# Designs tried in a protein design run: peptides against a protein of PDB entry 8BZL. Part 268

Target 1, 228 residues: chain A of PDB entry 8BZL
Amino acid sequence: SYDRAITVFSPDGHLFQVEYAQEAVKKGSTAVGVRGRDIVVLGVEKKSVAKLQDERTVRKICALDDNVCMAFAGLTADARIVINRARVECQSHRLTVEDPVTVEYITRYIASLKQRYTQSNGRRPFGISALIVGFDFDGTPRLYQTDPSGTYHAWKANAIGRGAKSVREFLEKNYTDEAIETDDLTIKLVIKALLEVVQSGGKNIELAVMRRDQSLKILNPEEIEKYV
Target 2, 242 residues: chain B of PDB entry 8BZL
Amino acid sequence: SRRYDSRTTIFSPEGRLYQVEYAMEAIGHAGTCLGILANDGVLLAAERRNIHKLLDEVFFSEKIYKLNEDMACSVAGITSDANVLTNELRLIAQRYLLQYQEPIPCEQLVTALCDIKQAYTQFGGKRPFGVSLLYIGWDKHYGFQLYQSDPSGNYGGWKATCIGNNSAAAVSMLKQDYKEGEMTLKSALALAIKVLNKTMDVSKLSAEKVEIATLTRENGKTVIRVLKQKEVEQLIKKHEEE

## One batch from the design tools (peptide; made by RFdiffusion4, then SolubleMPNN)

Design b1_p25_2_s4 (from b1_p25_2, 13 letters changed)
Fold by OpenDDE base, seed 5:
Structure b1_p25_2_s4 (fold): chain B 228 residues (1-228), chain C 242 residues (1-242), chain A 25 residues (1-25)
Amino acid sequence: as target 1 above (228 residues)
Amino acid sequence: as target 2 above (242 residues)
Amino acid sequence: SAAKKAEEERNRKEALEARIESLYE
């Protein structure tokens, strides 16, 4: 069966392992990213953590560097590999180029890594999509998305995972210059977008905010409730 | 028979490279890309399929990529494969420039990438790239040039050609309407619109769904320009009036 | 139209066959 082989073309020109990796992403909880004027915001659906599971061990939002963070949907173990590779590259870039990576650069690195796993023997595609946000050294806010194929694009706003379609439909209707005029409005937009798919309100949302010239801030539940 | 379909690119008993054929099949589903060589320039015209409101408009083009000051390409097929190949083209061109202090000749850049493509069809543990490319360029040796390459690593020079969806129909139309020696860039643009209007899977051709780049020479310099939406609208309007 | 889809599929097949043949020329 072509679907169980290493990533090879089917007779009709499909890469079934890549398509199935995209289906694995849809099993992940929802993540949303929005680029504001001077802010980038990542929001994720909190997966119901088993009562005995340490919440600290399952982070859907991870810093790649001081100026870049990533949210993912899909296989957590696959994400860990990608995150670690990206972190090493960010540090290597700082050492060799003496500047932090641009958000586009690290996105392209991750995309190329994913693509190689779709073309190398004995490897399956990564079962993850990622939203990568941050600031370039010139202070420009950026949002990128990558998928299991290694495709990447820049976005104003986007979503990945189980509820991504509904969240994208909401963002397509509600993302305006007015809706992102302030940092607070941008955060509110992300929360509202997630509430399209997240049950039980702000308690099931995790938000990360990066402002210009500021470090990544993860909002606590009380801070999130101020925006609902 | 099934054993040759699922393995790394190997010959069938009939001498076929099924993985290459299947990669070519994948390209047949991609958006249409056209290339036309004129006396005073070259153009690429590509179907833009992904128009999303939330995309950041900073995207210069979806399918047309500047490679260096003298060359551009368009891609049909798997986007991630295309990104890898276009990046490699840029690196090859840059390394050549640094080494020889002159731009890489167009055919040499095409050949260098085709060798990479071919390697991915011959070496174990690799799949073919699911990408065909059209290349436009200018060099001092051959002037304006148009090339096509496929997943096998095969390439050829063209006066006009098409890759992606409805490529056979497009090539047939190009053969009928292309006038050798009389093709101006203006006429080539009109021909591109005519062919795209018939070959794109759209009810009505719109400027938002078409990307066009031209390569010309001005004052001894190559100029690569992506047409503005308004310019494409004017070309479409002119075609509708004929 | 089913006829249009069939024609498109035929054209795609013919294009593919032509490309495959060109590899051995």
Scores: peptide ipSAE 0.298, ipTM 0.752, DockQ to the pose 0.096
Fold by OpenDDE base, seed 4:
Structure b1_p25_2_s4 (fold): chain B 228 residues (1-228), chain C 242 residues (1-242), chain A 25 residues (1-25)
Amino acid sequence: as target 1 above (228 residues)
Amino acid sequence: as target 2 above (242 residues)
Amino acid sequence: SAAKKAEEERNRKEALEARIESLYE
């Protein structure tokens, strides 16, 4: 059946559909996440909104809960499914456990969801990677990445999408304790990292900032320009 | 490339969903549908291709579907798929109304269908729907709205857009002539006729080949109206006189 | 004309490509 081909290992041990889903991620615009001391920052390359398109309906960064935010790269429709399920889980957790999810918990949930779509007959993998940032209830800032395979890891900084390699190389070189010493420096680091791949400066960048005990803030273009 | 085309819901080596792309290609051959958002309303204009003399009086719009009291859609693509999706939209809207005792918000209805579309791109044994939709609506949250969705389950809000045949040319014209903040429903209707006249593969635009629906607010109620043929004729005539 | 049809086909292809690109974010 055509469905069996989705979950079959190659003779060399590869899951081709997972690898190909990773190629779908590379077609997405760049997203970067950085964990500071008391801040988490997501930055994304703004896709050129078509003239006459409503910008409200174009979102690469979304809240999963009050304490968790996600950026994705890859298939937009697939991302919506993952986001919706994650949001439902966050609310369910609040109702059942009476506490907000940890960033690790919701990441693991998303990762498990993705993994099931790599192993279930008649399902293709999700064509998305995600950067998941937020604060645990204890106030610890967290950054996680998930990929189409359903793997996840905690990061200090990472990037996904088209320019991810260049951004990661920049972060590997420039992520130091000094570079994240303040919230402003952390934001600047994200902007500088994105500028490695984003043309035309701050106009093509969207930034989401979550500080300890604060709600998610999407920076406006004027606020971004202050850091450039 | 061809080896992956036979499988409905798999990625290509390049991370492409060919069945979705092929569905989108098929839609490119469908009749043109336009949507234009105005300050005082929103409209759909659709090409009517199937004019057969033996067709019994088409009492209802062929390509424009009323979904509920606050929303309508137009379709480009496979008619059978369109019928299934429009029926599903009506069911979703009705279930929401029954559950919440208020009309479904426009974007929620669009997203609910888009989730279904997406599922047909991800689950085996299913093919993508060969349909793009334009949605017009009003709700208390965002007022007048225009959305477009495609076979992938992606959607977006628009001030003006086009799907189906010659959609690129139509979108180009809309970009040139659409005046943000100054668009009245009257001007939107004129613009729709202008665009259709240039983008439809017809020697002369006729009222029988065009369906137009408007969505307005009157006395705190949404009014969805399909324009009568005579009204469309008047719009065409006005355009020819300009 | 054949040229006009070819241009229309090119425009359709470009539009399709743009829509395909829109699938990814």
Scores: peptide ipSAE 0.365, ipTM 0.771, DockQ to the pose 0.814
Fold by OpenDDE base, seed 1:
Structure b1_p25_2_s4 (fold): chain B 228 residues (1-228), chain C 242 residues (1-242), chain A 25 residues (1-25)
Amino acid sequence: as target 1 above (228 residues)
Amino acid sequence: as target 2 above (242 residues)
Amino acid sequence: SAAKKAEEERNRKEALEARIESLYE
């Protein structure tokens, strides 16, 4: 069976292991990204942390650099590998080029890494999708999404994970210039989008906000409740 | 579907890694290991299954391994895999110490091993390690810490957790009895005995069947101590009197 | 007892399911 090989084409042109890696992504909790005018926002469905688990070690949103952050959906261990490589590349770029990476650059790096794992014999695809947000050095907000295949695109708004379809449908209807006119409205849009799939309101949402010339801020539950 | 379990590093149509799941199943049959974080220390408690009379009576820690001066771990699963991973942990810790002239942070050591575990789930021709680990440690960044890792290369920090046989029941008991902010090492030891007494597949809990290690700070130094059999006996006796 | 073994098996299954779910975020 062609589906038993690592990553080979089926007779009908499918890469089954890539498609199955996309199914692994759908097992992940929902993440949403929205690009505002002067803000980028990542929102994630907070999985119920076990009562005795340290919340510090449960992170779906991470910084790649001072100007870039990422949310992922899918295999947690796979995500860690990608995150670490991306962080190393961000630092390497700063040392070599003396400028921070553009959001596109680091997205392309991650995408290329993923693509190589779809073509290398003896490696399975990464079971993760990622939303990558940040600011370029010129102050332009960016949002990118990447899949297990290594494809990537720039987005105004997008979602990944188990509830991504419903969230995307909401964003397609509600993402307007008016809806992102202010930072607060942009944050509110992300929350509303997540509430399509997340039960019990703001308590089950984690939000990360990056504003122009500001560091990544993870909102506390009280701050999130102000937007609900 | 069983047709996708023949290769170690392939996704099923549903996005599952069956070999990782099977490794986790195998660990469910291993001896019980507990970890409990307290305000003044952290402990590991493990079931000792191999009580051979011919084992040199020297205090042989079967399941608890010192990694460096600030960390120890316990293992549940395939012994040979555990030996490989514990050796790697020691090597990583030593290389870090030599390079940076300071001990490796606890989470960084855990992560380094988890990256190795993950690689054995992604690279062809390799099988997952049939081992879960509990890590206890102290560092200057986070103080006392408890971590758990599995065959996937996933890990998490915990206040209390269990791996191996009857782990679900143990975790349930820990959730009921663990008092956040009020856990002393003394109370943690008592809780460990209570949980092991109910979760071990033994008719009666005895000190010869239990290994306990504590990690504390004394005069600004980490102290890792394996409890003597007499100390464990006293803990068991105290529990039986309650 | 057979009942105790059945309960232990159920508990193992539940623990495994919880761990499998933890693989995905």
Scores: peptide ipSAE 0.382, ipTM 0.802, DockQ to the pose 0.845

Design b1_p25_2_s4 (from b1_p25_2, 13 letters changed)
Fold by OpenDDE base, seed 3:
Formats: structure tokens, C-alpha cells, sequence
Structure b1_p25_2_s4 (fold): chain B 228 residues (1-228), chain C 242 residues (1-242), chain A 25 residues (1-25)
């Protein structure tokens, strides 16, 4: 019966559908997030856009609100659902509370949504992990990661997707206070981290930068090459 | 694992949605449908497989559906699923128009349906739709547009693409012959005929086996036109002479 | 020909694989 709980405990206590959703995430291209002092940076492995595909419709990094952006890895269609729900919540929060969401708030919202899909009858988990970055209203930079289980944690730096292990190993070695001392150094750190798994250098990287009191900026390839 | 491919909406141990993959496989056997974006319009060209002498004169395209005044789509896959989805597209577009007093933007209509498709991949008791769609449209935001969607609820914008039978070969030909920034609707029509002639599993391309629709702008209005058989014959003849 | 059919099947398989890969980003 397909109407049964899709996500159930195994006899050994595993939630296999959640674990398998995490395997779906690993099929996604790599994304990395780094929190600097006054900057948050998302970097993604640029999926080769098929010749004749409109690049506008291929987005691994998206804004959730003016102060929050997200990168994901895993099922693209699942990501769209999560993004849309998050955007609606951000707008609703602005209308009801008269303040933008905190990065933690929207992360928790997304996490709760994901968790419900692990517990609800007749629903499979979302096959996505997300890196959520932004600034709180007090100007504090934040980075959160969430997975298919609906867990979330705050990070200084993290990675998701197929190359995430190698990128995390790099970040564990190279993330220091000195390495993030400036905005430029923080950007360089993200690029270097991605270059551990991305072939052909800066041409296959997309970078999003959010500085304190500034809007999300997607760097063009020429801007990225300046940091390589 | 065979255990996971027999279930509708579950992940395999490897993170795969086999029912979605199988739906995509089924679509690979459907009739060919092409979409080509030009500077001055956009077109759909679809293989017509069901030519029965006893069929009442199909007043309307069998594979190309008008959605509203600014959009049309073509389908590859299960006909019954296609009918449901095309009706839903029309309803979504109508509801939007009533609510906002403006036509729905092309991408919003595509995404609304894609969210439905995605839901059929995530909710139990539902199977994926065995349908891929090509959408053509015009809106004030992006002008002429071509989209493709699949059973997963994924979609993308395209300059040219193909779904259904021999889609890979068609896409390869489109990649070779599509001239970015220089594509006129006339050249797009010629390209469509060229590609269909090579990719359709027919001994000879005939106008009875091809449906073509164009979407253009005339006097600030969108015009969706299904080409007459005679017009298609002329296009085929021209291709044979080249 | 059997060879042509085999080639068509290969091409179909490759196209499907590419589309499956496109499900994940």
C-alpha cells in the first residue's frame, strides 16, 4: 500500500527514506558556504548548462528574501517547493511582524517543513540539503545547513553535494580567522575550496556574495577570475 | 533494487526515484515534439502518429494545445495524463487572469504545473505523470519563451529542444544548426522540418504526419496559429529541394 | 537493420541517462 507511512523505522532504528534522501543530495553538484566577518559567501559548482538551455532557468543559488539566500543540492523540483514555501514565509513574516526574518527563523521554518515530510503518512522526504546564509537585522552574518531529515545547525563554513567531503576537509584545514579577515580573503577561501572538486578553474564556479547592509550579488565570471 | 522500483514515490538506496525514471523512459517512446525559439516568434512541431481514415476531421491539433491567448503546449507521453495536465494548465491560467486581471506570466504557468507534477512524485498513492511538455508563450516580462518540463516537475527554458522519440538525435542536430541571435521564425520552421525529417521514424516526411504551431506578435497581440496542411507541404517541399 | 536499431537504443539510453542526471542539481 502506497498510502502507508513511507518513512518508517527499520528494526534497527534507521529511517531509510531519510538516509536515501541524503544519497539523493550527494548526486547534486557541490555547494559551499562560508561565513566571514562582515560577509557571507555561497559558492556552487556550475552545472554545465546544456547548449541551447536558457541559463536564467538554471539556478542553484536563490534569494529567499533581501537578507537571506540559499544554495541547495539534490532534487531540483523538490528544491523549488522548499524555496517557494520559504519565500512566502519571509513575506508573511514581514507583513505580520514588520521585520525581516532572522536567518535562524527561516532555517527553522524550512527544517520544520522537511521534518514534517519525514513523519507524514504518504509523503517521502525532500531530496535536498540547503545552505542558508544571510544577515540578521542586527548585522550579524549567519550560515545554516539543513538536510532531508529536517535537522539544522549553524556553521562557520560547510559544504553539501557530491564533493562536500573534500570541500569540508579543505575548509577544516584552511578556515581560520586570518583566512576570513577581509571580504576578499573570504571569497578567495570559497573559490579555493570549490577548486578542490571543480575542474577547469573559475569558469565552472558560481558565487553569491552578501555583505552587511548590501543586497545579494552574483559575481560574473570575470569577477570570479580576479580571485583565482 | 527491485524493491524500490516497484513503489511509486520512494527513494532507492542510491537516492533514485525509479518511478520518475520509468516515466521518462516511457516518454522516450512517444511521438517526437520539437520547440524552437526565434527572434520574432516561437514554434512547436509535433509528430502526428494517429492518422486513421475513420477519425473524424480533427479540427484541432492532436498534440498541440492552446492554453490561453499567449501560450500553447505540446505533449509527449500518455495521452490521458496529457489531457489532465493540459486542462489543469488552462484552469490555472484562467484563475490567474480572474484574480489579477492580467495574463499569467509564462514561467509562472509552467511552474504551477511543475509543482503539481512534483507533488505526484512525493505524495503516496500517486504515480508520476507519464508526460513531458513543451511550452511556447509570450509575456511582457521575457517576450517569446520556450520551456520543457518532465515527470519530476523539473523544467527549463530553451532556445531549442526536443522530447519524445529520437530526442537525443534531434537535440544534437539543433545544437549544430541553431544560430543564436540570428534565428528567424522562417529559419526555425525550416530547421524544424530538417530535424523532423531525420528523426521521425518515417520513410518520407508528409504534411499529414506533422503538426506545426507558431506563436507570434502582431499589432501588440499574441497570435497562435496552427499551420495548414498546405503550408506544411510547402515547407517539406522546400526542404526536399535544398 | 539490427545495427541501426542497436544504435537507436544506445542513443535512447544515453538521452535517458542525461535526463536522469538533470534531475539532480
Amino acid sequence: as target 1 above (228 residues)
Amino acid sequence: as target 2 above (242 residues)
Amino acid sequence: SAAKKAEEERNRKEALEARIESLYE
Scores: peptide ipSAE 0.345, ipTM 0.749, DockQ to the pose 0.820; fails the geometry check

Design b1_p25_3_s1 (from b1_p25_3, 13 letters changed)
Fold by OpenDDE base, seed 4:
Structure b1_p25_3_s1 (fold): chain B 228 residues (1-228), chain C 242 residues (1-242), chain A 25 residues (1-25)
Amino acid sequence: as target 1 above (228 residues)
Amino acid sequence: as target 2 above (242 residues)
Amino acid sequence: MVEEAPADLEAAKEEYKKLVEEFQK
């Protein structure tokens, strides 16, 4: 039956479709997230925009709400589905609860969605990991990461995608209280982390910054170069 | 491996969706479709492969479909799949118009279909659509637009692009000859003919084998026009004289 | 100039808000 569960346990207890979805993530462009004191920063490796491609349509960082932003690694089409559902949920929450979602709430929602696609008949896992950043209503900066399995954790800093290992190693060495003491230092940390895996400097980096009580800002290449 | 060739799209051990890739391969054998964005319009040019003398007056383009008053698309791939998707596009556009009393923005229509395409890559018992589409349109938000979508549900905006047979070569030619900021619809038409002449597996480009549609703005209205064979012949002739 | 959230996001928010409102009716 084609409607059977696609994701099943192997004899050795592995969910191969989840693991294989994680391999799809590892082939994705690198994304990094860092939580500062009063700032959250997402950086993504820009795939070389093909000549004649509209850069507007090649975005790896998107807002889920005014207080939440997401970067992803893996299948772009899968990500769009998750993003759309998350956006709807964020708006629904505002309408029903009269407050914006917490970053944890929307992360849990996304994680639950992903998990269902690992257990539901006739569905494959989402081939994406996501870094979700933002501010809770109380002004607390948050960073979460989700994977194809539907697991999620809070992080101070993390990376996903093809260069994630190198970026994480860099962050483990360089993420200190001093390194995030200011917004600018936090931004610099993200850029430096991405430069471990991204060639040709600021032109190949997309950077999004969300400060406390401010909207998401996408830095232009010139602004990024100031930090390099 | 054959083990992953099931109707259900699943991940390979390497994280690949082979059914999607196979669908893309099928598109590579389809007739060439070009899209070119100009300052004063946007065009689609498509190879017509099925020229049967007994085909009653093809009143309508075989490969170029009007979606609404502001958008058209061309298709490369499985015809039956294309018919389903183009019908869905029309329905989506119509529903939006009825709901919002304004035409659907171009990108929203593209994304709506792309979400459907994606779903057919994720749900069991479904196969990917074996179709890539080029979309041309105008809206008040971004003006003239050109989009490409594939079986995965990915899409992108383009200044110029190609799908179907010899698309890679066509894209290379477009990259060489496309002059950003200086592209007129006239020059775009000439470029389309030039590229098709080189990429189509034909000894001689003929008007009967090429469908061209232009989308322009006249008096604050979008005009979608399929070029007559005589017009295409003139374009071909001009190209041959250069 | 830091490009604010693209106009597309605001449009999307409005669209999603409308969708949610329709589902709540």
Scores: peptide ipSAE 0.027, ipTM 0.596, DockQ to the pose 0.016; fails the geometry check
Fold by OpenDDE base, seed 2:
Structure b1_p25_3_s1 (fold): chain B 228 residues (1-228), chain C 242 residues (1-242), chain A 25 residues (1-25)
Amino acid sequence: as target 1 above (228 residues)
Amino acid sequence: as target 2 above (242 residues)
Amino acid sequence: MVEEAPADLEAAKEEYKKLVEEFQK
């Protein structure tokens, strides 16, 4: 059985499978990330969880390590694979290097993994984009974004998923030094950004906050409503 | 729409490697990168297309990568492929340094990567890298050097060359204005601005859209410097005044 | 090799620790 290359160049130089994977991301729920001064914040649109589903199983924000967390847009099953690989790498790094990963390091790892799936035989691209936030060991807050192609960049703020365009436009207008002057203002900025695309207010938002030397905190709906 | 073969890179009935050619087409849509060799240095000039307000300040050029103390490269094509290749270049250079306790010669580094590129055109289950690279460097064997490599794994040394969008037009302009043996780094910078101004699909060249790096020798050491925006602005202004 | 990391980070850490211990024997 000839292992067929799934991702090939078109005559005009396009990698259609990568582009189609990006379309899968656009169908995903919206995620937003913002880097503050001493805080990183992730927000995700909550899809209506069926009444009988455990909310814990629908988490779109996950910790990769104590100092790094990730939100994603796109195929949840694909995301699980990436998350698992990233978690193992974080632990491996701590064991071998005796320090936690930098946010850039783990982002590059994820990006490289994604890229390999665009070039390997019998593999399709991952249908996910990710926002990766955290703190480096020196206490610097970081935000990175990856896409299905395996590209990655550092951001002050960014959004992915179906509402990403509108959210990015909002952030471009409203992300200022003043808007991130405090932790609370930074959180408020993320909530306001998500409200551009999320209906019915804070009940449909999942929000996670990471502060320097603190673990990931997921805000409850009541805490979110205090900002709206 | 010509059905492209979704299989591994194979020869067409006409003896063409279509996947390699299609990869080159992808590069043709990428931002322009120029390289110019001078008597006293070598430079890379690259178009910056992604100017996003929310992008975090990257200390390093988006399209120009330092490989080691004596070499840098610019990339045209798929960014993720470029990241993989530039990382590989750094690893090769580092391994060589550790093994031989001296920097890898420029051409050897280029060749090593080209072998990898070639392998991705020949072995089953791989697609070509959608990336061309310009390499600048200095070594004790050949001094200042400029190389170009493509998705096929071919490479060549150049006095001046261009990859990416409008590369053919840029090369034509370089051929007209490049004076062999008389090129200073200063004149090379001016030439780079001149060519970019004509080849970039912009009404007016701005410093925010151009990245320039120079490689020189100072006190027996290689110095790789990315020009500051203000310096690029001055070069553009000077060109506009002429 | 833990092919599937648990959904919970703490569980993943524990599983990884066990894996490391197994490889060190």
Scores: peptide ipSAE 0.021, ipTM 0.488, DockQ to the pose 0.023
Fold by OpenDDE base, seed 1:
Structure b1_p25_3_s1 (fold): chain B 228 residues (1-228), chain C 242 residues (1-242), chain A 25 residues (1-25)
Amino acid sequence: as target 1 above (228 residues)
Amino acid sequence: as target 2 above (242 residues)
Amino acid sequence: MVEEAPADLEAAKEEYKKLVEEFQK
């Protein structure tokens, strides 16, 4: 009995389970990340939180460490596993290396984790893409994106999830040095990008900002509306 | 027909985990369980389907399980799977207590189980648990809490929610009648009866068919109590008079 | 063993459904 729980190559060289995991990501809520000069910004569309649901438990933006945060699109339960492992690695790195992780390092760790799940017998790929943002110890802002395959790249701006195509098209047109000249302009860019796919303005957006040498700040709806 | 490894949850071409979805569908046919958060407590109400007079051990609660001194849960789905998961919850809670000399925070217990559920959706040779759970609890961090988890390992906190048969209709009713910030345990109990009366496919709601547990704080201690049949009868009677 | 895309998604769905039903039994 072939343990069919294996991501295997098709005759034409495709890893279907990885591709199908990417389809799961496309069904996820849209997330956008933008790297500014001295700021990184993550935005996520809020799915209509059921009136009786505690918003606290539906957060799609999370801190991995003091200097790194992540947004994801896809399977929430899968994301939780990745987040937990990444957090452990961040702390382990601080203990062993005596410095916080670089954004690239933790991205590579997450990417490697994902990749292993595409190659290990008896495991399916993670059904998530992630935008990982933060600051390196030298103060350089970074943005990385990972997908279910375990690939990762550095970006100036990117988007994942169901509205990613439209958001990326917007960013390609509007991401300029002038558009990110200030922190406020960078935040505005993210909001405008999300509004391409999110209806009804700031109430349906989660926004998080990380400035140099500052912790992750989640903006409240009133703060978001100031940029709309 | 290339048999998908029947023992492994895999993605469909559309990016769906059908084994998880089908597990959720199976849960939809299980008895209804409600959870309602109040300012002064939290409750679970569950449909009792197996009324066997010959059961020697009067299971005071067929579907409601005490997990520790501060938490209880109700289950919808496969009974055997439920037993495994409820036992695991108890073990996790006990291990935490032994390790930290404090009760496990409610959300941490829920998350720990959800990670197990998730693993059963990702690792080969495993099937998803055919179980959804409602959790009620109290901790020093967030006070009274209500959580729901499903076979995927997803969970969320709720003011009120429902799992099992007619859960969608129940949730709709809860949304209509739940008054945020003004819910007392007494009002929550009345609401639970109201919702069950409409969602249970019974001509007349009887106390024999309903299990209710409340979680309150008394003198700085959590009290988990399963309502007596007479108390449930009184709640039903009160509802019928309104 | 080469993984091929399911030729019939509906057939695959039915197969999974049957599998789940077997587990409930």
Scores: peptide ipSAE 0.021, ipTM 0.590, DockQ to the pose 0.091

Design b1_p25_3_s1 (from b1_p25_3, 13 letters changed)
Fold by OpenDDE base, seed 5:
Structure b1_p25_3_s1 (fold): chain B 228 residues (1-228), chain C 242 residues (1-242), chain A 25 residues (1-25)
Amino acid sequence: as target 1 above (228 residues)
Amino acid sequence: as target 2 above (242 residues)
Amino acid sequence: MVEEAPADLEAAKEEYKKLVEEFQK
């Protein structure tokens, strides 16, 4: 069966390993990203952290650089590889180009990395989709999404993972200029979107905010509850 | 050669990595390993399955490995795979020490190995390691730490956890009895014995079948100690009297 | 060799700086 081969085309023109990697993403915890006017917000569904697990080690939102952060859905170990490669590239870019990466640049880098793993013999695709948010050096907020195939697009808002469909449907209905008029409203929009698929309110949400010229801030549960 | 490509870990139609899952299943049949974090230390407790009377009372732990002066690990799964991974951990720790003139932070060592594990799930001609590890350590950043890693290259920090045979039952017991913020090393040792007594497929827990290591801080230095059989016997006896 | 993945952003920055310093020597 062609579906058991390395990432090769089926007779019907399908890359089954890429499609199956996308199924792995659909089993991942839900992540949502929203671009506001002067803010970008990432939210992730917290899996019920086992009572004895250290929450510090279960982060699904990671900084790639001072101006870029990423959330992912899918295989955590795969994500770590991508994050590390992206971090190195961000530093390299600062050194060689003397400017931080644009969000598009680093997204394209990640996308190209993923694509290579779909085409190289002896490799499987990354089982990860990512939401990449940040600010360009001109202060423009950006949101990009990538999938296991290495495709990428810019978004105003998007979601990935097991609840992505429901969250996306919510965002399509509720993402308006009025809904993102302020930073607080933008944060509320993300929380409301996640609550479509997350049970038990703010305790099961990880939320990160990046404002213009500010570092990534991860909100604590108490701060999240203020928006619920 | 093209033939090695057939052994590549690939996604199932449902998006699962069956080779990783099968590796995890193999670990489920291995001897039980337990880790508990306390306020004043951290411990590993492991089932000894190969009791050879002719093994010199060498403080040689079958399942607990010292990695450096500040870290140790226990393994559940394929012994040969475990040997490769424990050797790699030591090499990583040594290279870091040589490069930076300070001990590697605990989580960085765990992560470095986990990236290797992940690679064995993604690259052709390789299979996942059939090993889960528990790591105990101390560093200046986070103090006493306990980590668990699996064949996928995932890891997490824990207050208490278990791998190997009957791990699910052990974890359930730990969740019930672990007192957050109040756990002393003494209490952790007692808890370890309690859990092992219930999770090991033995009629009666004996000191010869259990390895215990503790990691503590004394005078600003990390001390890793494997408990003597007599000490383990005392712990078992105390448990039986309660 | 799987290049050691920096645990966090700060570690990545430090590792990169060291790599650059090693390349310049």
Scores: peptide ipSAE 0.020, ipTM 0.588, DockQ to the pose 0.016; fails the geometry check

